Peptides against a protein of PDB entry 5VZU. Designs and how they scored, part 60

Target 1, 271 residues: chain A of PDB entry 5VZU
Amino acid sequence: GRTLEDIFHEHMQELILMKFIYTSQYDNCLTYRRIYLPPSRPDDLIKPGLFKGTYGSHGLEIVMLSFHGRRARGTKITGDPNIPAGQQTVEIDLRHRIQLPDLENQRNFNELSRIVLEVRERVRQEQQEGGHEAGEGRGRQGPRESQPSPAQPRAEAPSKGPDGTPGEDGGEPGDAVAAAEQPAQCGQGQPFVLPVGVSSRNEDYPRTCRMCFYGTGLIAGHGFTSPERTPGVFILFDEDRFGFVWLELKSFSLYSRVQATFRNADAPSPQ

## One batch from the design tools (peptide; made by RFdiffusion4, then SolubleMPNN)

Design b2_p13_8_s4 (from b2_p13_8, 5 letters changed)
Fold by OpenDDE base, seed 4:
Structure b2_p13_8_s4 (fold): chain B 271 residues (1-271), chain A 13 residues (1-13)
Amino acid sequence: as target 1 above (271 residues)
Amino acid sequence: VLEDAKKDYRYIP
C-alpha cells in the first residue's frame, strides 16, 4: 500500500509540476501591476503592509494586510493554483474577538470549534438584521408633491402652570454589581498553542499571542473552482506576526512581516 | 480529511 509519505511525495511532485506548467505557459503574458502599501492609521491593530506566509506545499506566499474600519483583510499578492492574486485570502472581523481558553483547553480542537461557531452564528444574525433595515428604507421615497400647506395662524403661548413639589422618594441605590471590566489586557500576551490535530508546516510558531479575532478564509479548488469562505481564527502574535487557523481544514498559516523597506511604496497622498 | 485538504491545497494533510 502507499505510505502517507508516498502520497505526500506524489502530491508535492504534482504541485511542483503544476507550478512549472503555470509559470512556463504564462511567461509571455505576464502583466505587472505596481502595488502600493496601504496607509497606516492610528487605530490600526498593527501597521498594515506585506506579510510572507508559509504554506507547506506552495512555499512562500505574500499577503497584503490592510485595515478597513472594524475589518482587516489579507489580500493575496502571490496567487496559488487555487486562489489567484488579488483575492482576499482572509477577512477578519475586529468586532468579534475570540477569547482563547487556558493553555490546557486550547489543545482541545472541539473547544476552539465551539467558540468559533458561536461567534459565526452571531455574525450571521447581525447580517440578517442589518439586511432587513436596508430593505425597508428604500420603499417610501414616493415623490411627495409638496402641496403648499396654507399658513395656519400662530396660536398664542399658553401660560405658566404651577409649583409641583418634589417628592423625596429615597430609592435605595441597588448595588449595580459593576461587572468587573476585565482589564483590557491589551499589553500582556497569553500562552498560545495549536489544538491537537491542527496541522502546521512546523512547530516554530509563537507560543504567546496578544489577541484573537473571528475571521473567514477563502478556499477553492484548482482554477478557483467552487470558492467558499470557511470560519477561522486570526491570531495576532505581535506587530510583525499573525496566524490564521482554518477551522474546517484543521490547518494553521503563519504570516511574518516583510522587513524590507521599500522607498516610494506608499500610495500617493490624495491631493 | 484528504478530500477537504484537497479544497485548500495549501495544506497537504
Scores: peptide ipSAE 0.061, ipTM 0.754, DockQ to the pose 0.297
Fold by OpenDDE base, seed 3:
Structure b2_p13_8_s4 (fold): chain B 271 residues (1-271), chain A 13 residues (1-13)
Amino acid sequence: as target 1 above (271 residues)
Amino acid sequence: VLEDAKKDYRYIP
């Protein structure tokens, strides 16, 4: 029987061969497109830009992180055998924060899975409700009733007077104590550990995180076959590092900011 | 594990 080691060796040989085939295909025709860095906005969770990610056997990939209101997007700058360049590798919903449990319960993959799947169901419900409101609003184009004839201008009946009785009803302003969203304490990040059975390329990841959000990752077979979105967790570590837990794949990808300064990489101002 | 590796070769377990 094939050993587990034989299967890993064959898989590594296939990946090396795929990398070689892809590299060799580019020798015939290269299309160059200029990439611009997204403009930074004050409300961006972190500065947008280029991040280097590690995807196990595929090695180093470059992703552009950008913000779009209450959504963040990771766009592939480098393609791989599965997902071509220009695809959205991750989509993050900044409305749906993930609350990680204590450090002991973070080791439990089933607990993380429960939390993420509960948020996924809420996102699905919100999408269904918003889809119904948009659907019902289109149905009441009632028949254009025939234009009834121009009825004549009926006369100005007169201005009856200003009887001014000031009813004093001193309705107490119910202090809607707007629950002051306690300013998210820019406190020390919470302790972070990967669940048991979630694989990372190495154990060298940040052991504290600032915030986590629900998101989806793009997966596909070789040649971008059967592309699908899988649930995951975006983990903000700091200004220059984020992670993504691929829940169904039981994998973790670490992304680190590309520290290279690019001259003339800013989007041209719309003239 | 191996099937997911076949779908998305990003992860060698």
Scores: peptide ipSAE 0.060, ipTM 0.759, DockQ to the pose 0.275
Fold by OpenDDE base, seed 5:
Structure b2_p13_8_s4 (fold): chain B 271 residues (1-271), chain A 13 residues (1-13)
Amino acid sequence: as target 1 above (271 residues)
Amino acid sequence: VLEDAKKDYRYIP
């Protein structure tokens, strides 16, 4: 029987061969596109920029992290056999924080799955409601040509009488105890561990995280076939490190800031 | 695991 090692070696050989074929086929048609670093904004969760990611079989990839109001995006700078360069590998909803349980319950994949899927359903409901409001607003601008219909005479409606007795029903205001949202302790990171059965390329990931958010990752077959968004968790570790848990794939990707300073990499000021 | 890995080759550890 093939060992797991034999399967791994065969797969690595196939991936190397695919990378070689893709690079060699385009040798004569290289288009250079300048990439600009996004400007940092005060409201950005961390400084935007280039991050090196590790995807299991694909090895080292470069992703640009950028912030767009209440959304963050990871854009592929390097392509892979499945997802080409320029695609949004991750989309993060900064409105939907994920609260990780205690360290013991973090080991339970089913608990993480429950939490993420509940947030996914909320995001879906909000998108449906917002889609209805945008749909109803467009229907009313039909130009009603106001044909001047003639002034029919104002019939005097009769004076109905006075008898409204004031019922004093003193409804006690039920104290809606606003569940005090515990102020997210912004200071000390919480202990972090991957759930059992989540694959990580390295066990060397940060064991403390600052905060987590709901997000989606892009997956596709080879040649960008049947692209779809899969649910996941964006994990902010620190200013220079974040992770993404691919929930359906049961995988973890770690991203670390590229510390290199690039000359003239800043976006031109919007004129 | 292996079937999902056939859709997304990123998942092979």
Scores: peptide ipSAE 0.057, ipTM 0.751, DockQ to the pose 0.279
Fold by OpenDDE base, seed 2:
Structure b2_p13_8_s4 (fold): chain B 271 residues (1-271), chain A 13 residues (1-13)
Amino acid sequence: as target 1 above (271 residues)
Amino acid sequence: VLEDAKKDYRYIP
């Protein structure tokens, strides 16, 4: 019978063959596009730039991380058999922070799934409501001809009277326990562990994260067939490392900054 | 180990 090892080898051979076919087919039609590094902004969560990631069976990938207001974007610099170069492999909503539970509950995939799906539903509701406000706001710019509303007279309604009873009920000031806004622990990383059943290519991932955000990843069949966005979690570990948990795929991708200095990689200033 | 290898995770069959 085919061993599980035989099936692994067959699949790896197919992926290597596909990579070889794609690279060899592109030799005749290589469009070289110059890549510019995004300009850094003061409000950027981390310095934008090139990150190397491990993505599924495809091996090492290069992604450009960039910031666009309250959104972050991972753009594929290296294509693969499923997703071509230049596609947005991840889109991160920096408005929707994911609060990870304690380490014990972080091991529970169903708990992470619940948290992410609740945030996904909020994002969907906000998109529907924002679509309605943009629709209703266009309708009301009909020119309201300011018909001069006639000055209806001040009716002097009368003065009635006085009664005074002073009841002193000395209700004790209930100590409004000011719910101490837990200071957003922006500075101290929290302990981090992958849920049980989430596949990682390497168990050597950071065991502390700064913050997490809701995001979506792009998935597709070979040749970019049936491209879809799947929910996930962007995990910021540090200035040079982030992860993405692909929720439906039960997989984790780790991305590390490319430490190479590129000469002339800055975008030309918009004239 | 081997389930991880088979899923070209981006391949929705």
Scores: peptide ipSAE 0.051, ipTM 0.745, DockQ to the pose 0.184

## One batch from the design tools (peptide; made by RFdiffusion4, then SolubleMPNN)

Design b2_p14_1_s1 (from b2_p14_1, 4 letters changed)
Fold by OpenDDE base, seed 2:
Structure b2_p14_1_s1 (fold): chain B 271 residues (1-271), chain A 14 residues (1-14)
Amino acid sequence: as target 1 above (271 residues)
Amino acid sequence: SVLEENRELYQVTS
């Protein structure tokens, strides 16, 4: 039978051939677009910029990480046979933090899947409700002609009486142990491990993460056919490293900051 | 499906 290794080699040969055909066919039509680094903002989760990642069988990719209020975006700088350059490979919702369980339960893929799918459902509900509020808010600006409703003086209905029974019962003040909201230690990293059955190209990933967020990744067929968004987890490790768990693909991509300083890479000031 | 095609692509690297 075909081994997993045979299937891998055949498929890697096909991807290499597709990359070669793609690069060779475009050699006559290569549109070079200048890329500018996004400006850093004080509220950015980390400094925006270029990150080098591992993208499944496609090998190394370069993405631009940028922040857009309560959203983060990974934009492909390098295209592949499925997803061209300039597409949003990941979109992160910074409103929806993922709380990872303890290290033992982090090994359980079904637990991570449950947590992510519950957040996906909340995001879907909020999008439906926000669509209704935006729809209903336009309808009610009909001019309420404030007809002055006349002040009819409603009458003094009477004084019923006094009955006074004093029952004493001295119920002990149950110590409401104020569950001290453990201050969400926004700064302390937690132990991190990939679930069993999540593929990683490198076992040398950070074993501590700062925070996680719900996000979606872009997948497509060859030639950008049938593009769709798949649920995942953005994992912030540190200032220079993040990961993305592709939940449905059972894969992990690690992204590391490109430390190179680029001259003249700043966006032109908006005039 | 696109998801199945991509799963085969991503899983074979382990």
Scores: peptide ipSAE 0.256, ipTM 0.851, DockQ to the pose 0.550
Fold by OpenDDE base, seed 5:
Structure b2_p14_1_s1 (fold): chain B 271 residues (1-271), chain A 14 residues (1-14)
Amino acid sequence: as target 1 above (271 residues)
Amino acid sequence: SVLEENRELYQVTS
């Protein structure tokens, strides 16, 4: 039977051939676009910039990490046969922290899957609720041109009605125990291990992480056919390294900062 | 499915 290794080699050969075909077809039509590094903001989780990612069989890719309020985004600088350059390979929701269990339970893929899918459902509910508020707000601006119906002077009737006793119902204000958001101990890394059955190209991933967030990754067929978002976990290791667990793919991508300094790569200040 | 097609591509043989 074909081994997983045979399948991997066949797919790698196909991907190399596709990359070669694309490169050769575009050799005559090289569009150079200047890439600007995002400006760093004080509220950015880490410094934005270029990262080298490892994508399973696809090999080494370049991703731009940028921050957009409570969202982070990985944008492909290098394309592959499935996802072209300029696409958002990962979208991270910085509102939805993933709490990894202890190191023993981190080996359990089903536990990680449960945690991620529970967060996905919360994100879906928040989107539905926010969609309803946006929908109801548009409905009320019907310009009722209320024609001024004439002021008929309806009369004074004086009716006296009576004595209703003051019921003292002292409804105790139920203490809404504000679940104290435990201050994210941003300082102490926790032990980190990939779940059993999550594939990584390199076992040399950081064994300590600072924090994790819910995110989605972009997947597609060859030629960017049927693109969809798959749930995952963004893992911040340090200032220069992050990972993404592709939950449904059972794969891990490690991203390391490109340490090269580029002159004049800063975005021009918005005038 | 796109997911199934990509599983084979993203599963590195451990």
Scores: peptide ipSAE 0.295, ipTM 0.866, DockQ to the pose 0.560
Fold by OpenDDE base, seed 4:
Structure b2_p14_1_s1 (fold): chain B 271 residues (1-271), chain A 14 residues (1-14)
Amino acid sequence: as target 1 above (271 residues)
Amino acid sequence: SVLEENRELYQVTS
């Protein structure tokens, strides 16, 4: 039978061949587009900018991380045979934090799957409810024909009397021990490990993460056929590193900030 | 499926 190594070599050869075909078909006609770095905002989870990602067989990708209110986006700067440049490879919902379990339970892929799928269901419910509110709000601007409702006379309902028996039942106030929600110490990273059966290109990923969020990744067939969003976990490691766990693919992508300083790469100030 | 096709592309790199 084909080994996993044989299949890897075949897919690598196909990807190299596809890249060669794409680069050769355009007879050196390259279209250049200027990319601006997104402006930083005080409320941004980390500084926006260029990140270098590693995607298994696809090799090196450049992604722009940007913040859009309670959403973050990874936009492909480099395309691949499946997902072209300019597509949103990852969309992160910063409203839906993923709480990772302890380090022992982080090895359990089924536990991570449960947590992510529960959040996915909440996101779907919120989208359905918000879709109904947006739909109903437009329909009711029917003209308020102010029909003058006739003044029906106030019937004086009678004053029933005062009887005052003061039952003293001194029910003891049960001390509801308010479980003090320990403020999740936003400053200390937690131990991090990939679940068993999640593929990483290498084992050289940060073993501590700051926080995680629900997100979706974009997947497609070759030539951007049948594009769909697959659930995943955005993992913030530090100011310069994040990861994405592709849940259904059982894969992990690590992204590291491009440390190069770009002069004049800031977006023009809105005039 | 697109998911199956992509699993082959992503999993084979382990």
Scores: peptide ipSAE 0.293, ipTM 0.864, DockQ to the pose 0.526
Fold by OpenDDE base, seed 3:
Structure b2_p14_1_s1 (fold): chain B 271 residues (1-271), chain A 14 residues (1-14)
Amino acid sequence: as target 1 above (271 residues)
Amino acid sequence: SVLEENRELYQVTS
């Protein structure tokens, strides 16, 4: 029987061969596209830019992280045999924070799955409700046949007088319960560990995280066949590191900022 | 399935 090691070596050989075929097919016509770094905004969760990701057997990939209001996006700079360059490998919903349990319960994959699937259902409901409001608004533009109803002269209704009785209705100022924004404990990261059965390329990941958010990752077959989005968790570790837990794949990808300074990588100011 | 194919590729056999 094939050992797990034999299967792993066969898959690595296939991936290396596919990478070689993929690189060799482009030798005849390489289209170079200049990539610009996204401009940083004050409200960005971290500085946008290039990150290097690790994806198990696929090795090292480069992803551009960018922010779009309440969404973050990871765009592939490097393609692989499954997903070409320019695709959105991850989409993060910054409206839907994931609250990780205590460190003991973080080892339970089923608990993480429950939390993520509950948030996925909320996102689905919000999309359905927003779709219904957009649908009902289109139905009422029936063609207003502008029948020109004749301008009957509005009679001058008389000026009734000024009786200014000052009703003292002392409307109690409804205590706007300022929902005490629990001071975002901006400084103290929480202890972090991967669930049991989540594969990581190594154990060298940050053991403390700042925030987690719901997101989706893109998966596809070879040649970008049957592309679909799978649920996951974006994990912000620090200014230069984030992770993505691919829930259904039971895998973890660590992304680290590319520290190289690129001259003239800023988008030209719109003239 | 695409999910199964990708599981085999992303599961680093520890």
Scores: peptide ipSAE 0.292, ipTM 0.863, DockQ to the pose 0.550

Design b2_p14_1_s2 (from b2_p14_1, 5 letters changed)
Fold by OpenDDE base, seed 3:
Structure b2_p14_1_s2 (fold): chain B 271 residues (1-271), chain A 14 residues (1-14)
Amino acid sequence: as target 1 above (271 residues)
Amino acid sequence: STLEEMRKLFQVTS
């Protein structure tokens, strides 16, 4: 039988060949598209922009991070043999925060897997409930045949008088226990480590993170065959760095902001 | 190569 090593060597040879074929297509007709940076909003989790990501054997890729209300999106700027440019490599649900355990339990892949799969099930339930409400609302627009019911004259109902009895109902102000939003400890990152068995390109990743969210990543075969969404964890490290744990792939991608300033990269104001 | 072998592998060939 082929060893795991044989499979990895064959896969690397195929990747090199596919990269060569893909780069050789540049000798043909190329379509150039201008990319604009997303406008920054005050409520954005971090500044939107270009990030360089690592995908193990695929190497370095460029991703545009953008925010869309309670969702974040990573859009591929660079294509690869599996996923072309312009695809959404990651989709993050900012409604579904992942709470990492203590540092000892973070080494347990099964614990992270449990937490992520529980959140995935909640997201699935919310999508099903929202689908049912949209379905029932469409059924009741049966054509109201507007039968023109004849305008019966509104009889003037008489003006009942002003009897002003001041009922003293001293409704006790129900203590709205303002659930003290525990001040999100906005400042102190929690200790972070990858689970055992999650592959990283190197051990050079931030050992503290600010917060984590549920998300999905796009995976596909060569030539964008059988594309699917796989569950994962978006990890915010700082203003310039985030990670994605690909749960089913047992892999980690680190993304770092491209520090280059681009002149005229802002979207033209809608005239 | 199977379709699975052609999948985007993020594993670092260490």
Scores: peptide ipSAE 0.100, ipTM 0.731, DockQ to the pose 0.378; fails the geometry check
Fold by OpenDDE base, seed 4:
Structure b2_p14_1_s2 (fold): chain B 271 residues (1-271), chain A 14 residues (1-14)
Amino acid sequence: as target 1 above (271 residues)
Amino acid sequence: STLEEMRKLFQVTS
């Protein structure tokens, strides 16, 4: 039978061949598009910009991180054989924070899977409810033909009387001590480790994270066939590093800020 | 499935 190594070599050869075909086919017809850095906003989770990721067999990828209200997006600047440039490789829902368990339970992939799938179901419910509200709001602009309903004189129903016995029963209000959710101190990073069985190209990832969010990654076959969104976890490590755990793929991608200062790369001010 | 193809892509680089 084919060994895992044989399958590896065949697949790597196919990917190299695909990269070679793509690069050689475009040698004669390069379309250059200017990329502008997203404007930074005060409410942005981190400064938007270019990040370099190591993504499996594709090697080095460049992704633009941008913020769009309560959503963040990773847009591919470099394409690969599966997902072309300009696609949203990751979409992050900043409303749906993922709470990582303690370091011992972070090793358990099934625990992370449970947490992510519970958030995915909430996001799905919110989308269904919001879809219904948007649908119902358009239907009721039927013309208000104000048919003048004739004023039928509603008869004066009589004043039944007053009797007043004030039963005093002083039920003591049980002090439901609302456990004050201690505001998770935004300053101290949580210890972080990948679950067992999540592959990382490099074991050199940050062992402390600031916060995590629910997100989806785009996956596709070669030539962008059958594109779908797969659930994952966006992990903010620091101002210059984030990760994405591809839950169903059991893979981790690390992204690091491109430290190059691009002069004149700012988006033109909206006139 | 696309997921199975992508799993191959990711596993092959681990």
Scores: peptide ipSAE 0.077, ipTM 0.756, DockQ to the pose 0.452
Fold by OpenDDE base, seed 2:
Structure b2_p14_1_s2 (fold): chain B 271 residues (1-271), chain A 14 residues (1-14)
Amino acid sequence: as target 1 above (271 residues)
Amino acid sequence: STLEEMRKLFQVTS
């Protein structure tokens, strides 16, 4: 029978061959597109820019992180056998923060899965409702002919009646312990661990995270066949590091800022 | 499915 090792070797050979073919095709590509760094905005979660990451079997990739209002985007700078350069490898919804549980419950993949799937359902509902509001808002600009509804004046009716009794019952004001809304500790990192059964290329990932958001990752077959979005978690570790948990793939990708100064990489000012 | 193929890709190389 085929061993897991045989399957691994055959698959790695195919992947290496595909990478070689794609790399050789890029060398034969007569069309180069200039990449510009996105402009930094004050409201950006972190400085936008180039990040190097590990993408499962594909190894090292370069991704451009950019911010678009309440969305963040990872755009592939390096293509792979499945997803060409210029595709959005991740799309992050900055409206939908993921609250990670305590460190013990973070080890439970089913707990993370529950949290992410609940947020996915909320995102789906909001998309359906926002589609309805955009549909209904166009219909009712019929000219409201302001028919002057007449000022009908009526009427008097009457008086009754008086009674009675003043029952005293002095119920003690139970101290409503105002549950002090713990100020959303936007600044303090929380302990972070990957769930059991989530694969990482190395165990050298940050053990503290600042915040997490719902997002989707792009997956495809070889040659960009049957592309689909899979749910995941964007994890902000610090100014220079983020992760993505591919929920359905049970995989983790770590991205680290490319610490390079690029000359003439700023986007031309819109004239 | 594409997801099953991608799962194999991620599992075999992890």
Scores: peptide ipSAE 0.079, ipTM 0.760, DockQ to the pose 0.447
Fold by OpenDDE base, seed 5:
Structure b2_p14_1_s2 (fold): chain B 271 residues (1-271), chain A 14 residues (1-14)
Amino acid sequence: as target 1 above (271 residues)
Amino acid sequence: STLEEMRKLFQVTS
């Protein structure tokens, strides 16, 4: 039977061949696009910029991390055989924090899967509700042609009726138990371990994380066929490192900041 | 499916 090693070698050969075909095709038509670093904003979770990611078989990739209000985005700077450069490899919802369990329960993939899928369902519900509000708002602009219906007259009618019984209905103020959003103790990292059966290229990932968020990753077949979003977890380790757990793929990608300073890489201020 | 193909890719490279 094919060993996992045989399948790995066959797949690596295919990926190398595809990379070779792509690079050889690009040698004839090198379009240089200047990449600008996103400006840092005070509300950014970490400094935006270039990160070096490890993707299983794909090797080393470069992504641009940027912040867009309550969303973060990883954009591919390097393409691969599946996903071309310029695609959004990860989209992070900073509204939806993932609370990791204790270290023992973090080893349970099914527990992480449950937590992520519950958040995915909440995100889906919010999108459906927001879609309904946007749909109802468009329906009301029917042009009421106010045809001027004529001024029919003043009929007077008078009548008096009296009775004023003051019903004392003492509405008890329902204690809105404000679910105290426990202030996310942003300061101290929690112990972190990958679930059993989640693969990493190396075991040299940070064993402490600051916070996690729900996100989606882009996956596709070779040549960007059948692209889809798969659920995952964005893991902030520190100012210079984050991870992404590809839940359905049972894979982990580690991203580390590119420490190289580029002259004139800042986006021109919008005039 | 694309997911099944990608699962094979990611599992084999682990």
Scores: peptide ipSAE 0.082, ipTM 0.765, DockQ to the pose 0.446

